Peptides against a protein of PDB entry 2L9B. Designs and how they scored, part 76

Target 1, 91 residues: chain A of PDB entry 2L9B
Amino acid sequence: ANFLSQKFPELPSGIDVNINMTTPAMMISSELAKKPKEVQLKFLQKFQEWTRAHPEDAVSLLELCPQLSFVTAELLLTNGICKVDDLIPLA
Target 2, 91 residues: chain A of PDB entry 2L9B as posed
Amino acid sequence: ANFLSQKFPELPSGIDVNINMTTPAMMISSELAKKPKEVQLKFLQKFQEWTRAHPEDAASLLELCPQLSFVTAELLLTNGICKVDDLIPLA

## One batch from the design tools (peptide; made by RFdiffusion4, then SolubleMPNN)

Design b1_p26_3_s1 (from b1_p26_3, 12 letters changed)
Fold by OpenDDE base, seed 5:
Structure b1_p26_3_s1 (fold): chain B 91 residues (1-91), chain A 26 residues (1-26)
Amino acid sequence: as target 1 above (91 residues)
Amino acid sequence: AAARLERARRFLEFANAKIDEYLKKQ
């Protein structure tokens, strides 16, 4: 939490979800799935751009919050950007 | 910790590659 505040000071205030990693991911994915495909794709593009501009922080974010990888994977799957078999070797 | 770091790095590289492929098809 302190790491997130330091590295991402402009993040909106949030609520801690005291449950397993996959459940929060499912909740976030569900909310994103309610948005138009254009919004989902724009989100991925902006995230991609940020990760390339700040690779050290991006890796740290996913290391600290592995549930975000599940969110991203779900977006890739539901939008036909990747296949389930692509994710198997990453587990 | 080292394992989580490596998984995070590998996933990020994977995701960005797939996004690139998708955008190329657009």
Scores: peptide ipSAE 0.633, ipTM 0.921, DockQ to the pose 0.808
Fold by OpenDDE base, seed 2:
Structure b1_p26_3_s1 (fold): chain B 91 residues (1-91), chain A 26 residues (1-26)
Amino acid sequence: as target 1 above (91 residues)
Amino acid sequence: AAARLERARRFLEFANAKIDEYLKKQ
């Protein structure tokens, strides 16, 4: 039906959350933060690989689901992969 | 619209670059 369902047919059933950019992202980030650092890093790597294999879909995904950009940014920050000042010019 | 698309593109490029740099240091 929607973009995520079409591109990720094996995604687990989602949790009912309100439609906004920040709250769902915070919840996702919270769940990911419970995982070991290596798991978080592997998640980023696999996501990166997918984005390079499907660049047009990746950009569309982040455009349509801006909460995922928030989730990604949180992962980068908490794992020391980037600094907060790096994100400011991306607004 | 076009601005939102461009922001998404720029963020993706940024994220991928930072991940590459991090992995290179590991």
Scores: peptide ipSAE 0.628, ipTM 0.920, DockQ to the pose 0.832
Fold by OpenDDE base, seed 1:
Structure b1_p26_3_s1 (fold): chain B 91 residues (1-91), chain A 26 residues (1-26)
Amino acid sequence: as target 1 above (91 residues)
Amino acid sequence: AAARLERARRFLEFANAKIDEYLKKQ
């Protein structure tokens, strides 16, 4: 069992995507973009709350699944929460 | 590996800070 299965046993199996980070991020971001802005913001807030409650697991998750960082970045950009220039030094 | 972990940590801190700033403006 991998990290995700161990920490999130109720998480359903995902779908196959390219092993790169860009394509999976685009797919996930596209699905999230179909939701109302309020839902996207609520998603970010719930994710934020979880990361504060479980900081070690949160960092491990982003290390293991770096595409989630790209998804989060896209959400921040799309919703006007950050600018592209903010992300350059983090790459 | 250590660099990747640290990059993840820094991004998370960045994201949470930006979310806080955004919510404060609402």
Scores: peptide ipSAE 0.632, ipTM 0.921, DockQ to the pose 0.825
Fold by OpenDDE base, seed 3:
Structure b1_p26_3_s1 (fold): chain B 91 residues (1-91), chain A 26 residues (1-26)
Amino acid sequence: as target 1 above (91 residues)
Amino acid sequence: AAARLERARRFLEFANAKIDEYLKKQ
């Protein structure tokens, strides 16, 4: 539960949101959706690069914060990178 | 917990693969 603080000590203090996966995901997705597509794609690419460099940390991050998986899925869908049917087996 | 970890792993692999495929088409 303290993974983020340990791995990202320079992160600013967050805010308390509804303790579920849906609400935080919607909030993050909403903010990202305000950015140009190019920015969204760059975000995905940079995240991808980090996950490949730090696979164990990346998996732990998504395990601890499953909201981020929902955010990522939304980005993939809205940018035409994947289809809804692709996500069904992952549930 | 084990199931969540496995789902996280599988999703990450999926996402990265899809991103790669998308970039190849650009």
Scores: peptide ipSAE 0.635, ipTM 0.921, DockQ to the pose 0.839

Design b1_p26_3_s2 (from b1_p26_3, 12 letters changed)
Fold by OpenDDE base, seed 5:
Structure b1_p26_3_s2 (fold): chain B 91 residues (1-91), chain A 26 residues (1-26)
Amino acid sequence: as target 1 above (91 residues)
Amino acid sequence: SAARLERARRFLELSNAKIDEYLKKQ
């Protein structure tokens, strides 16, 4: 079992993810999960604002560092901001 | 790649939309 399989149990069978993407995300998400919900939400809001102000840089960042997408997804899921079904088409 | 860029863009759009919806309900 890996990070993606655990967090996205409804993903189609056969989809594999590079361990270099999921392992760092697991570590970062674990640290963020230790923080109060208010801190987690503030992090998401600050990131949201930055992505809207710098959309090209934001897309490039996630393309080059897909680990950050997993971190963000974990925050959305654990805080009830989105559902697993919302993320399945993006896998 | 173009595919990875598009996936990143779609993820950001979804994430930002969900955050907006969540904040609106608070």
Scores: peptide ipSAE 0.625, ipTM 0.921, DockQ to the pose 0.756
Fold by OpenDDE base, seed 3:
Structure b1_p26_3_s2 (fold): chain B 91 residues (1-91), chain A 26 residues (1-26)
Amino acid sequence: as target 1 above (91 residues)
Amino acid sequence: SAARLERARRFLELSNAKIDEYLKKQ
């Protein structure tokens, strides 16, 4: 079991996670979940804009801090922006 | 690692695409 599996039981297995990723992700996600949906969406949009302006830095950031990928994934799923099936290729 | 970089790239591309699609539907 992992953070995403606990939050979304329908999520397929295959994503290897450890405490170094799950703990920070849980903390960040918890804080974001306290905000209105509109704020969460704006967060995603601003992050999206930055990633498009700085693609190499963005990829490096997620490589260095894979916790952010789990945070983003939860935001996408929780807000109905993507489906579980969309995340399968990432496993 | 190369694998982590590739996964990060793929995830960002997917995420950004889905955000765009979501916004279009609103």
Scores: peptide ipSAE 0.625, ipTM 0.921, DockQ to the pose 0.774
Fold by OpenDDE base, seed 1:
Structure b1_p26_3_s2 (fold): chain B 91 residues (1-91), chain A 26 residues (1-26)
Amino acid sequence: as target 1 above (91 residues)
Amino acid sequence: SAARLERARRFLELSNAKIDEYLKKQ
């Protein structure tokens, strides 16, 4: 039972989400989910702006902290910004 | 690794594009 499989059962099997990514992502996502949708969206927008200003640092950050990818993915999915099928090719 | 960096880059590109599309619809 990994984070993506638990939260998004429509995802095909085989996506690797280990405990090191699952637990932190779940915790962060849980806290963000307690915030209003407007706050969640602002969070995404500020992160987006930073990633555009610092693309290589952003890529490195996601490499070092892949948990952030799962947090971002859940925010996108739960707020209807993307669909599960949009993420499958990147898994 | 190069592969991990590429996946991260692709994810950010997708994420940012989807956010833009979402905001445009609002």
Scores: peptide ipSAE 0.624, ipTM 0.921, DockQ to the pose 0.784
Fold by OpenDDE base, seed 4:
Structure b1_p26_3_s2 (fold): chain B 91 residues (1-91), chain A 26 residues (1-26)
Amino acid sequence: as target 1 above (91 residues)
Amino acid sequence: SAARLERARRFLELSNAKIDEYLKKQ
């Protein structure tokens, strides 16, 4: 099972995420999960601000490094910022 | 690819919107 399937077994099947994306995401998410919620939120906010200041670079970054999308998604989910259903259309 | 670029764009839009909504409620 991939990272999302392991964390959220209720997630519909059919998402193809290889080990090269899941493993880095799991590692980064694990480290961030050790931090207080305030730190996690600050991380999201700083990333958000950067993406808005550099939208084309941000899109290119996530295209080239889709692992970061999974890290961000995990942070959104674990902090109650979004729900699994919000992400399904993008998976 | 065009598809990967579009998925990245849509994800950022969703993520940023959700963060905004969350912060607004705090």
Scores: peptide ipSAE 0.627, ipTM 0.920, DockQ to the pose 0.770

Design b1_p26_3_s4 (from b1_p26_3, 12 letters changed)
Fold by OpenDDE base, seed 3:
Structure b1_p26_3_s4 (fold): chain B 91 residues (1-91), chain A 26 residues (1-26)
Amino acid sequence: as target 1 above (91 residues)
Amino acid sequence: SAERLARARRFLELANAAIDAYLKKQ
C-alpha cells in the first residue's frame, strides 16, 4: 500500500480526478469554502497539529499530493492568514 | 522528486508559521 493507504486506512474510496495540481485543489477548496470561517480555521489547526506530530509524514503527503498545497494555500489566503507575497518564493 | 520534497517542506514551514502568527493576533 502507498503512503495514503498506510497512514489513512479509513479514508473513503474517493473519486478519480485529472492528474494535475489545480483542478483537484479547486474542487477541494470549493467545498471547504462552503464551511464557516471557524470550521476552516479548525481544519487548519488540526492539520497543523498533525504536521507537528508527524513532520516527515506531512512532507511526504504534500510531495505525494501536491494539490493539497494549493488547497492549504487558498485557505491561508482567503482567511487572511498569509499574503500572496509570502508564497512567491515557493513558485 | 527532490525539488518537490524541498518545496513541500518549505511550504509546510511557511504555512505553520503563518497560522501561528494569525492565532497570536486573535
Scores: peptide ipSAE 0.587, ipTM 0.912, DockQ to the pose 0.824
Fold by OpenDDE base, seed 1:
Structure b1_p26_3_s4 (fold): chain B 91 residues (1-91), chain A 26 residues (1-26)
Amino acid sequence: as target 1 above (91 residues)
Amino acid sequence: SAERLARARRFLELANAAIDAYLKKQ
């Protein structure tokens, strides 16, 4: 099994939206943007907790699914948690 | 890819640091 299936056995089958790296991120971000700010922040916090508990799995996830970095970045930007300049070194 | 892996790690560290800083100010 691939990484996602092995680490997340209950993960449902997804829809292929991978036209490019940006489009999937925009789609996910738009759905998250419909949620209240407190929900978005809670999402980030839960993700943060998981990444700290499973750092190598988290790095592998972002390496295999770099669109998730764009989603996370968008959440950080829209909630005023980081600035665009903070992301430039990663481009 | 070693480069992609390193970039992912750097981003994660940046994101977590930013979240921590934000929460500290709340």
Scores: peptide ipSAE 0.590, ipTM 0.913, DockQ to the pose 0.843
Fold by OpenDDE base, seed 5:
Structure b1_p26_3_s4 (fold): chain B 91 residues (1-91), chain A 26 residues (1-26)
Amino acid sequence: as target 1 above (91 residues)
Amino acid sequence: SAERLARARRFLELANAAIDAYLKKQ
């Protein structure tokens, strides 16, 4: 089984999207952007908590699913949590 | 790859630091 199936056994089946990093991330970000800011912040906080509880799994997840880094970055930027300049060194 | 792994780690550290800083201001 792949990493996602092993670590997230209750993960629902996905839908077909373009096979690239940006398009799936944009779809996720678009849906999140429809939610209130407080919901977006809560999403980030829950993600943060999980990453701190499971740091190696979190790093592996972001490596294997780079679209999630894009989603996270978009949430940080749109909510004023970080600036574009903060992300440049990671490009 | 080693580079992708390192980048993921750096990003996560940055993100968590930024979230902490933001929440502290709220």
Scores: peptide ipSAE 0.589, ipTM 0.912, DockQ to the pose 0.850
Fold by OpenDDE base, seed 4:
Structure b1_p26_3_s4 (fold): chain B 91 residues (1-91), chain A 26 residues (1-26)
Amino acid sequence: as target 1 above (91 residues)
Amino acid sequence: SAERLARARRFLELANAAIDAYLKKQ
């Protein structure tokens, strides 16, 4: 329940959002979409590096916070890194 | 749940593979 607080002790206070998967993902994605493509790609690369350095924590994070998978998927799709068809088998 | 965990793992693997493939093409 307090996974985020334990693993990310300096995590700033969040924003109150509707308790669903779509709204949080939309909000985060909209902020990222304001950045240029190179910044979005840098973000993905940093996230990728972290997931490879901390694979168990990364999987736990995505399990507990599915909205982050949607955010990541949106970044992949909008930047042409993957296709919608690539994600369908995981739905 | 086991299902959610498996889905998260599969997605992460897919995402990282896609990123790698994309970077290789750049």
Scores: peptide ipSAE 0.588, ipTM 0.912, DockQ to the pose 0.844

Design b1_p26_4_s1 (from b1_p26_4, 10 letters changed)
Fold by OpenDDE base, seed 2:
Structure b1_p26_4_s1 (fold): chain B 91 residues (1-91), chain A 26 residues (1-26)
Amino acid sequence: as target 1 above (91 residues)
Amino acid sequence: AVAKGADVDAIIEFFEKVIEREKKEE
């Protein structure tokens, strides 16, 4: 937690998940669905660009924030950028 | 961390800031 804040001082706090009523995956999917496609694609673009520039930080962030991995995968799938089978090697 | 959902807008802003900072430093 402190490591995340120190390594990524601009990291957003996120949204609390009430696991008794929903799952993180469900909530993320719901939140993503509220965003227009342009915003979804913008996320992928920015994340891709940032990852290219900072691959080591990207790995750390994804390890510490698995919800971000789900976001990325969900966006790739829902926007038809890749298929489920394409993500298997990354799991 | 697993108990947190991602705020898409906040994440986009995060990446934008990071990228912008890197551009300035380069």
Scores: peptide ipSAE 0.170, ipTM 0.627, DockQ to the pose 0.544
Fold by OpenDDE base, seed 4:
Structure b1_p26_4_s1 (fold): chain B 91 residues (1-91), chain A 26 residues (1-26)
Amino acid sequence: as target 1 above (91 residues)
Amino acid sequence: AVAKGADVDAIIEFFEKVIEREKKEE
């Protein structure tokens, strides 16, 4: 068991991505798009609520799993909650 | 080469489990 599994026991291992064929971001975007809007918004809501309640744990998780930052940004953009220009200062 | 990517369903389940645990602690 590594640090991640100890700190976040329920954290999934993830899936392997062939970087010669696609990128993790592309796969995440594609998979998110397959989900109903209500599921996307629920995910965003729960993640944001958890982040607010556990900011230090959230920082650790986002540092170790940067794909979650992309998920957040992607959901904000695709659902029209934010525009790209809104996220530029955070990049 | 291979890199780790997100399993969206697993991530959703992860957060739901976290929320359920928090509810039990309330």
Scores: peptide ipSAE 0.186, ipTM 0.621, DockQ to the pose 0.690
Fold by OpenDDE base, seed 3:
Formats: sequence, structure tokens, C-alpha cells
Structure b1_p26_4_s1 (fold): chain B 91 residues (1-91), chain A 26 residues (1-26)
Amino acid sequence: as target 1 above (91 residues)
Amino acid sequence: AVAKGADVDAIIEFFEKVIEREKKEE
């Protein structure tokens, strides 16, 4: 098993996306928008806390699951926590 | 072509579960 399977055995495997019809980013944005604001903010809070406590694992997770980077950015932007300009230097 | 994407609901559930479990271990 790879790092993700060993460290996070409960991590979902993901879903297939037909990139001829949509993109993973568009699908993620759509699904996030369906969640109540409270759920979005709770996810951000928990993810932040975990990242602070486990920075090395967080880096590894984000490298192996780039989807989570988009989730984080999308939640920060849609909830007005940061602006697009704040993320440009990191892209 | 097909690419892997995130099941957002499953990801949220995963982190909630893992973090709650971690809290219990503290």
C-alpha cells in the first residue's frame, strides 16, 4: 500500500470524472456549493487545525491528493476569507 | 478521457471522522 493507504486507510478513493463533459475542479466547486456555510467553515476549521498539528503529513497529503488543494482554495475564496490575488503567488 | 476527481461529501466525512477520532486519543 502507498503512503495514503497506510496513513489514512479510511481515505476515499475518489470518483471518475469525464473530462470531456466537465473537470474535477468544476465538479468540486459544484458539490461544495451544495453544502451549508456552516459545514464549509467547519471543514476549513478542522483541516486547518489538523494541518497545524501535522504539517509534514499535510504536505504529503496535498501532494498526493491535489484535489484537496483545490477544495481549500475554493472554500477560502467562496467564503470571502481570501482574494484571488492572495493565492496567485502560490500558484 | 477520464480523470480522477474528489467525492467532496466523502472527503468531508473522512476528515470529520479522522479528526474526531484524533480528539478522543488526546
Scores: peptide ipSAE 0.179, ipTM 0.617, DockQ to the pose 0.700
Fold by OpenDDE base, seed 5:
Structure b1_p26_4_s1 (fold): chain B 91 residues (1-91), chain A 26 residues (1-26)
Amino acid sequence: as target 1 above (91 residues)
Amino acid sequence: AVAKGADVDAIIEFFEKVIEREKKEE
């Protein structure tokens, strides 16, 4: 019973990815592209607002689930909010 | 080999629920 499990009991466990056929990044990009733009933007907005309000919890979550960092970056790029050069300092 | 990947639908649903709970606590 760690902090995240207690605070976020409904935290998804994720899905298994066969790395010989695809990568998590490829799968995330594909799944995100299936979502309507309004859903993508809503998720991004809510996650950003929550991160600003709960920075320590957000850091813990991103450490546990680094896939979320890719989700955020992909949404920013795909929707034209950021450029690739804007993300270089974070790599 | 198998690695863990993101279930995007589950993640979106998770955050929607978390945000709603946070609003109720404010």
Scores: peptide ipSAE 0.176, ipTM 0.620, DockQ to the pose 0.713

Design b1_p26_4_s2 (from b1_p26_4, 11 letters changed)
Fold by OpenDDE base, seed 1:
Structure b1_p26_4_s2 (fold): chain B 91 residues (1-91), chain A 26 residues (1-26)
Amino acid sequence: as target 1 above (91 residues)
Amino acid sequence: MVAKGVDFDAIEAFFEKQIEREKAAA
């Protein structure tokens, strides 16, 4: 974890979640939903661009910040880019 | 399983900065 953090020193820390009030998934989904669709899609594009340019770093990043995989999945599903069945291999 | 949330604005800014750095280095 320390090693991975060193790769991305400027990566924002995750947000602590009070599990008695909500779940990380719910929090992420709600925050994403507050963003306009254009912003959501732009984020996907930027993330995909970065991932294509840095595939090995992308693996490390997702290990360090698995929330991003959820963000990506949520955005893909919400915007109708893929279906739940398409994500089964990732489960 | 994800245990933390995400600051969307912050993570967006993070990637934007990464892309800008890459562009500047090119």
Scores: peptide ipSAE 0.447, ipTM 0.831, DockQ to the pose 0.476
Fold by OpenDDE base, seed 3:
Structure b1_p26_4_s2 (fold): chain B 91 residues (1-91), chain A 26 residues (1-26)
Amino acid sequence: as target 1 above (91 residues)
Amino acid sequence: MVAKGVDFDAIEAFFEKQIEREKAAA
């Protein structure tokens, strides 16, 4: 983990969640929904392009920040790019 | 399992910085 963190020294920390109030998934979904569609799509495109260009680093990043997997899935679903059924093979 | 949330603005800025560094190195 320390070695991986050195690859991305400026990677933001995750946000703690009060489990009595919400879940991490709900919090992420809520925050994403506050962003305009164009902002969501722009982020998704940048992330996808980066992961294609740096697949090994993408794996490392997702190990450090597994929340990004949820972010990506949520953005794909909410913008109608994927359906829930499309994600079943990934489970 | 997702145990934490994310600061979307911060992660967006993070990727912008990555792109900037790559362009500068090219």
Scores: peptide ipSAE 0.444, ipTM 0.830, DockQ to the pose 0.483; fails the geometry check
Fold by OpenDDE base, seed 4:
Structure b1_p26_4_s2 (fold): chain B 91 residues (1-91), chain A 26 residues (1-26)
Amino acid sequence: as target 1 above (91 residues)
Amino acid sequence: MVAKGVDFDAIEAFFEKQIEREKAAA
């Protein structure tokens, strides 16, 4: 974890969640829903572009920041790019 | 496993910065 953190020193920290009020998944879904579709798609495209350019680093990033996997899945689903069944093999 | 939330604006800025660095190095 320390090694991975040093690999991406400028990576924003995750947001702490009060488990008595919500869950990280719920928070992420809620925050995404507040974004316009165009912003959601832009976010997905930026992540996709970076991942395509740096596949090995992308693996490291997702290990360090696993919530990005959920973000990606949520964006794909909510924007109709894929369906839940498409993600089952990845669960 | 999802244990934390995400500051989407900050993460977007992070990726944009990474992409710009890549373009500058090319």
Scores: peptide ipSAE 0.449, ipTM 0.833, DockQ to the pose 0.463
Fold by OpenDDE base, seed 5:
Structure b1_p26_4_s2 (fold): chain B 91 residues (1-91), chain A 26 residues (1-26)
Amino acid sequence: as target 1 above (91 residues)
Amino acid sequence: MVAKGVDFDAIEAFFEKQIEREKAAA
């Protein structure tokens, strides 16, 4: 864990969530929904391109920050790019 | 299940920096 953190020293820390108020998933979904569609799609595109270009680093990043996997899935679903069934084998 | 949330603006900025560095190194 510490090794992975050293790989991306500038990676923002995750946000602690008050479990009595919401869930991390709900928070992420809500925050994404507040962003303009073009911002959502732009981020998704950049992340996907970066992931394809740096697969080893992408694995490390997603291990360190698994929230990004959820972000990606949520963006794909909410923008109608794929269906829930399409993501089941990746879960 | 995901245990933490994400500051979307911060993570967006993070990736912008990564891409910028990649372009500079290319």
Scores: peptide ipSAE 0.446, ipTM 0.831, DockQ to the pose 0.482

Design b1_p26_4_s3 (from b1_p26_4, 11 letters changed)
Fold by OpenDDE base, seed 2:
Structure b1_p26_4_s3 (fold): chain B 91 residues (1-91), chain A 26 residues (1-26)
Amino acid sequence: as target 1 above (91 residues)
Amino acid sequence: AVAKGADIDALIAFFEKQVAREEAEK
């Protein structure tokens, strides 16, 4: 168990992806796209709510698990909520 | 490999539980 698992013990392990076939990012994008739009939007909503309720933990989680930053950005972009230019200041 | 962040169903549940915990601790 790494520090991430210790600090967030109930954090999901994630989805098994075959990195021999594609990059993890592409696999994540693919898995996200398999979910209905309403589920994708629900994630964004719940993540936003959690970030407001747990601002320090949110910062820690995104630092320790940059995949979540990718997920959030991907969902924002694919659902047309923001554009790439909107994310530049956050990088 | 296991890609963290891809299981958004589980992540939704995770965040809901975290928010609920915060509310219970108020």
Scores: peptide ipSAE 0.430, ipTM 0.805, DockQ to the pose 0.505
Fold by OpenDDE base, seed 1:
Structure b1_p26_4_s3 (fold): chain B 91 residues (1-91), chain A 26 residues (1-26)
Amino acid sequence: as target 1 above (91 residues)
Amino acid sequence: AVAKGADIDALIAFFEKQVAREEAEK
């Protein structure tokens, strides 16, 4: 918690979820689906822009915040940007 | 309960700020 806050100040504090659990995944997925597609795509765009500028930090962030990996993967899949098979190497 | 980890609006604001900071520092 200390390291994460220091490395990524102002990052919204979230819950640590098990992305393999149906209940948390369904709950988060439902919340994501409430957002307009324009907002979903805006998230992906801004995250991509930051990742391009700071690829090593992006890897660290996703390792420290697995919920962000789930959010990103879910948005990529639900918007048809990638397939489940494309995510296998990332598991 | 879903916390800020799934708050897309907050995450967008966060990354927008980071990108803006990066542009200003270049």
Scores: peptide ipSAE 0.420, ipTM 0.801, DockQ to the pose 0.352
Fold by OpenDDE base, seed 3:
Structure b1_p26_4_s3 (fold): chain B 91 residues (1-91), chain A 26 residues (1-26)
Amino acid sequence: as target 1 above (91 residues)
Amino acid sequence: AVAKGADIDALIAFFEKQVAREEAEK
């Protein structure tokens, strides 16, 4: 197994999405928007809890799975938790 | 594949399982 699979064996797979690519981003955004707000917020909560408990793993995960950064950013934006300007340093 | 990358339900389950595993190991 690859390093990601070894470190996070049960992590759902996904496409490495470049946030500068409009079409993939739009597609993911559309899928995220299909989820109830409660589910979106639950994701943010669980991800936040995990990142607090596992900061090194969180960094590794975001580096290996850039799509997760996009997902998180999108959910923060769409739920009014962050603004685009707040995310500029992270892009 | 794109939708899979945005599988929020699966990601929630993943993080919950990570927490549960940590507690079980303690």
Scores: peptide ipSAE 0.417, ipTM 0.796, DockQ to the pose 0.330
Fold by OpenDDE base, seed 4:
Structure b1_p26_4_s3 (fold): chain B 91 residues (1-91), chain A 26 residues (1-26)
Amino acid sequence: as target 1 above (91 residues)
Amino acid sequence: AVAKGADIDALIAFFEKQVAREEAEK
């Protein structure tokens, strides 16, 4: 098993994508849009709770899986929780 | 390729389980 699987053994595998036709970002954005607002907010809530409890692991996870940074940013923006300018310092 | 982060339901379940595990360890 790779380092990611060893550190986060229960992390979901994700969705299979054809990189020749669809980028990971496009796929993530599409899947997010399919979910009800309540589900989107639930993700943010649970991720926030885990991050508060495990800040070092949260940093490691986001470094190893930058897709999750995209998910979080996308959900914050699309639900009107923050503006793009609010995220600039993080990029 | 596999796009991690696209399975939103699974991610929610993952973080719920992580939080629950910590609560159980307290």
Scores: peptide ipSAE 0.360, ipTM 0.775, DockQ to the pose 0.525

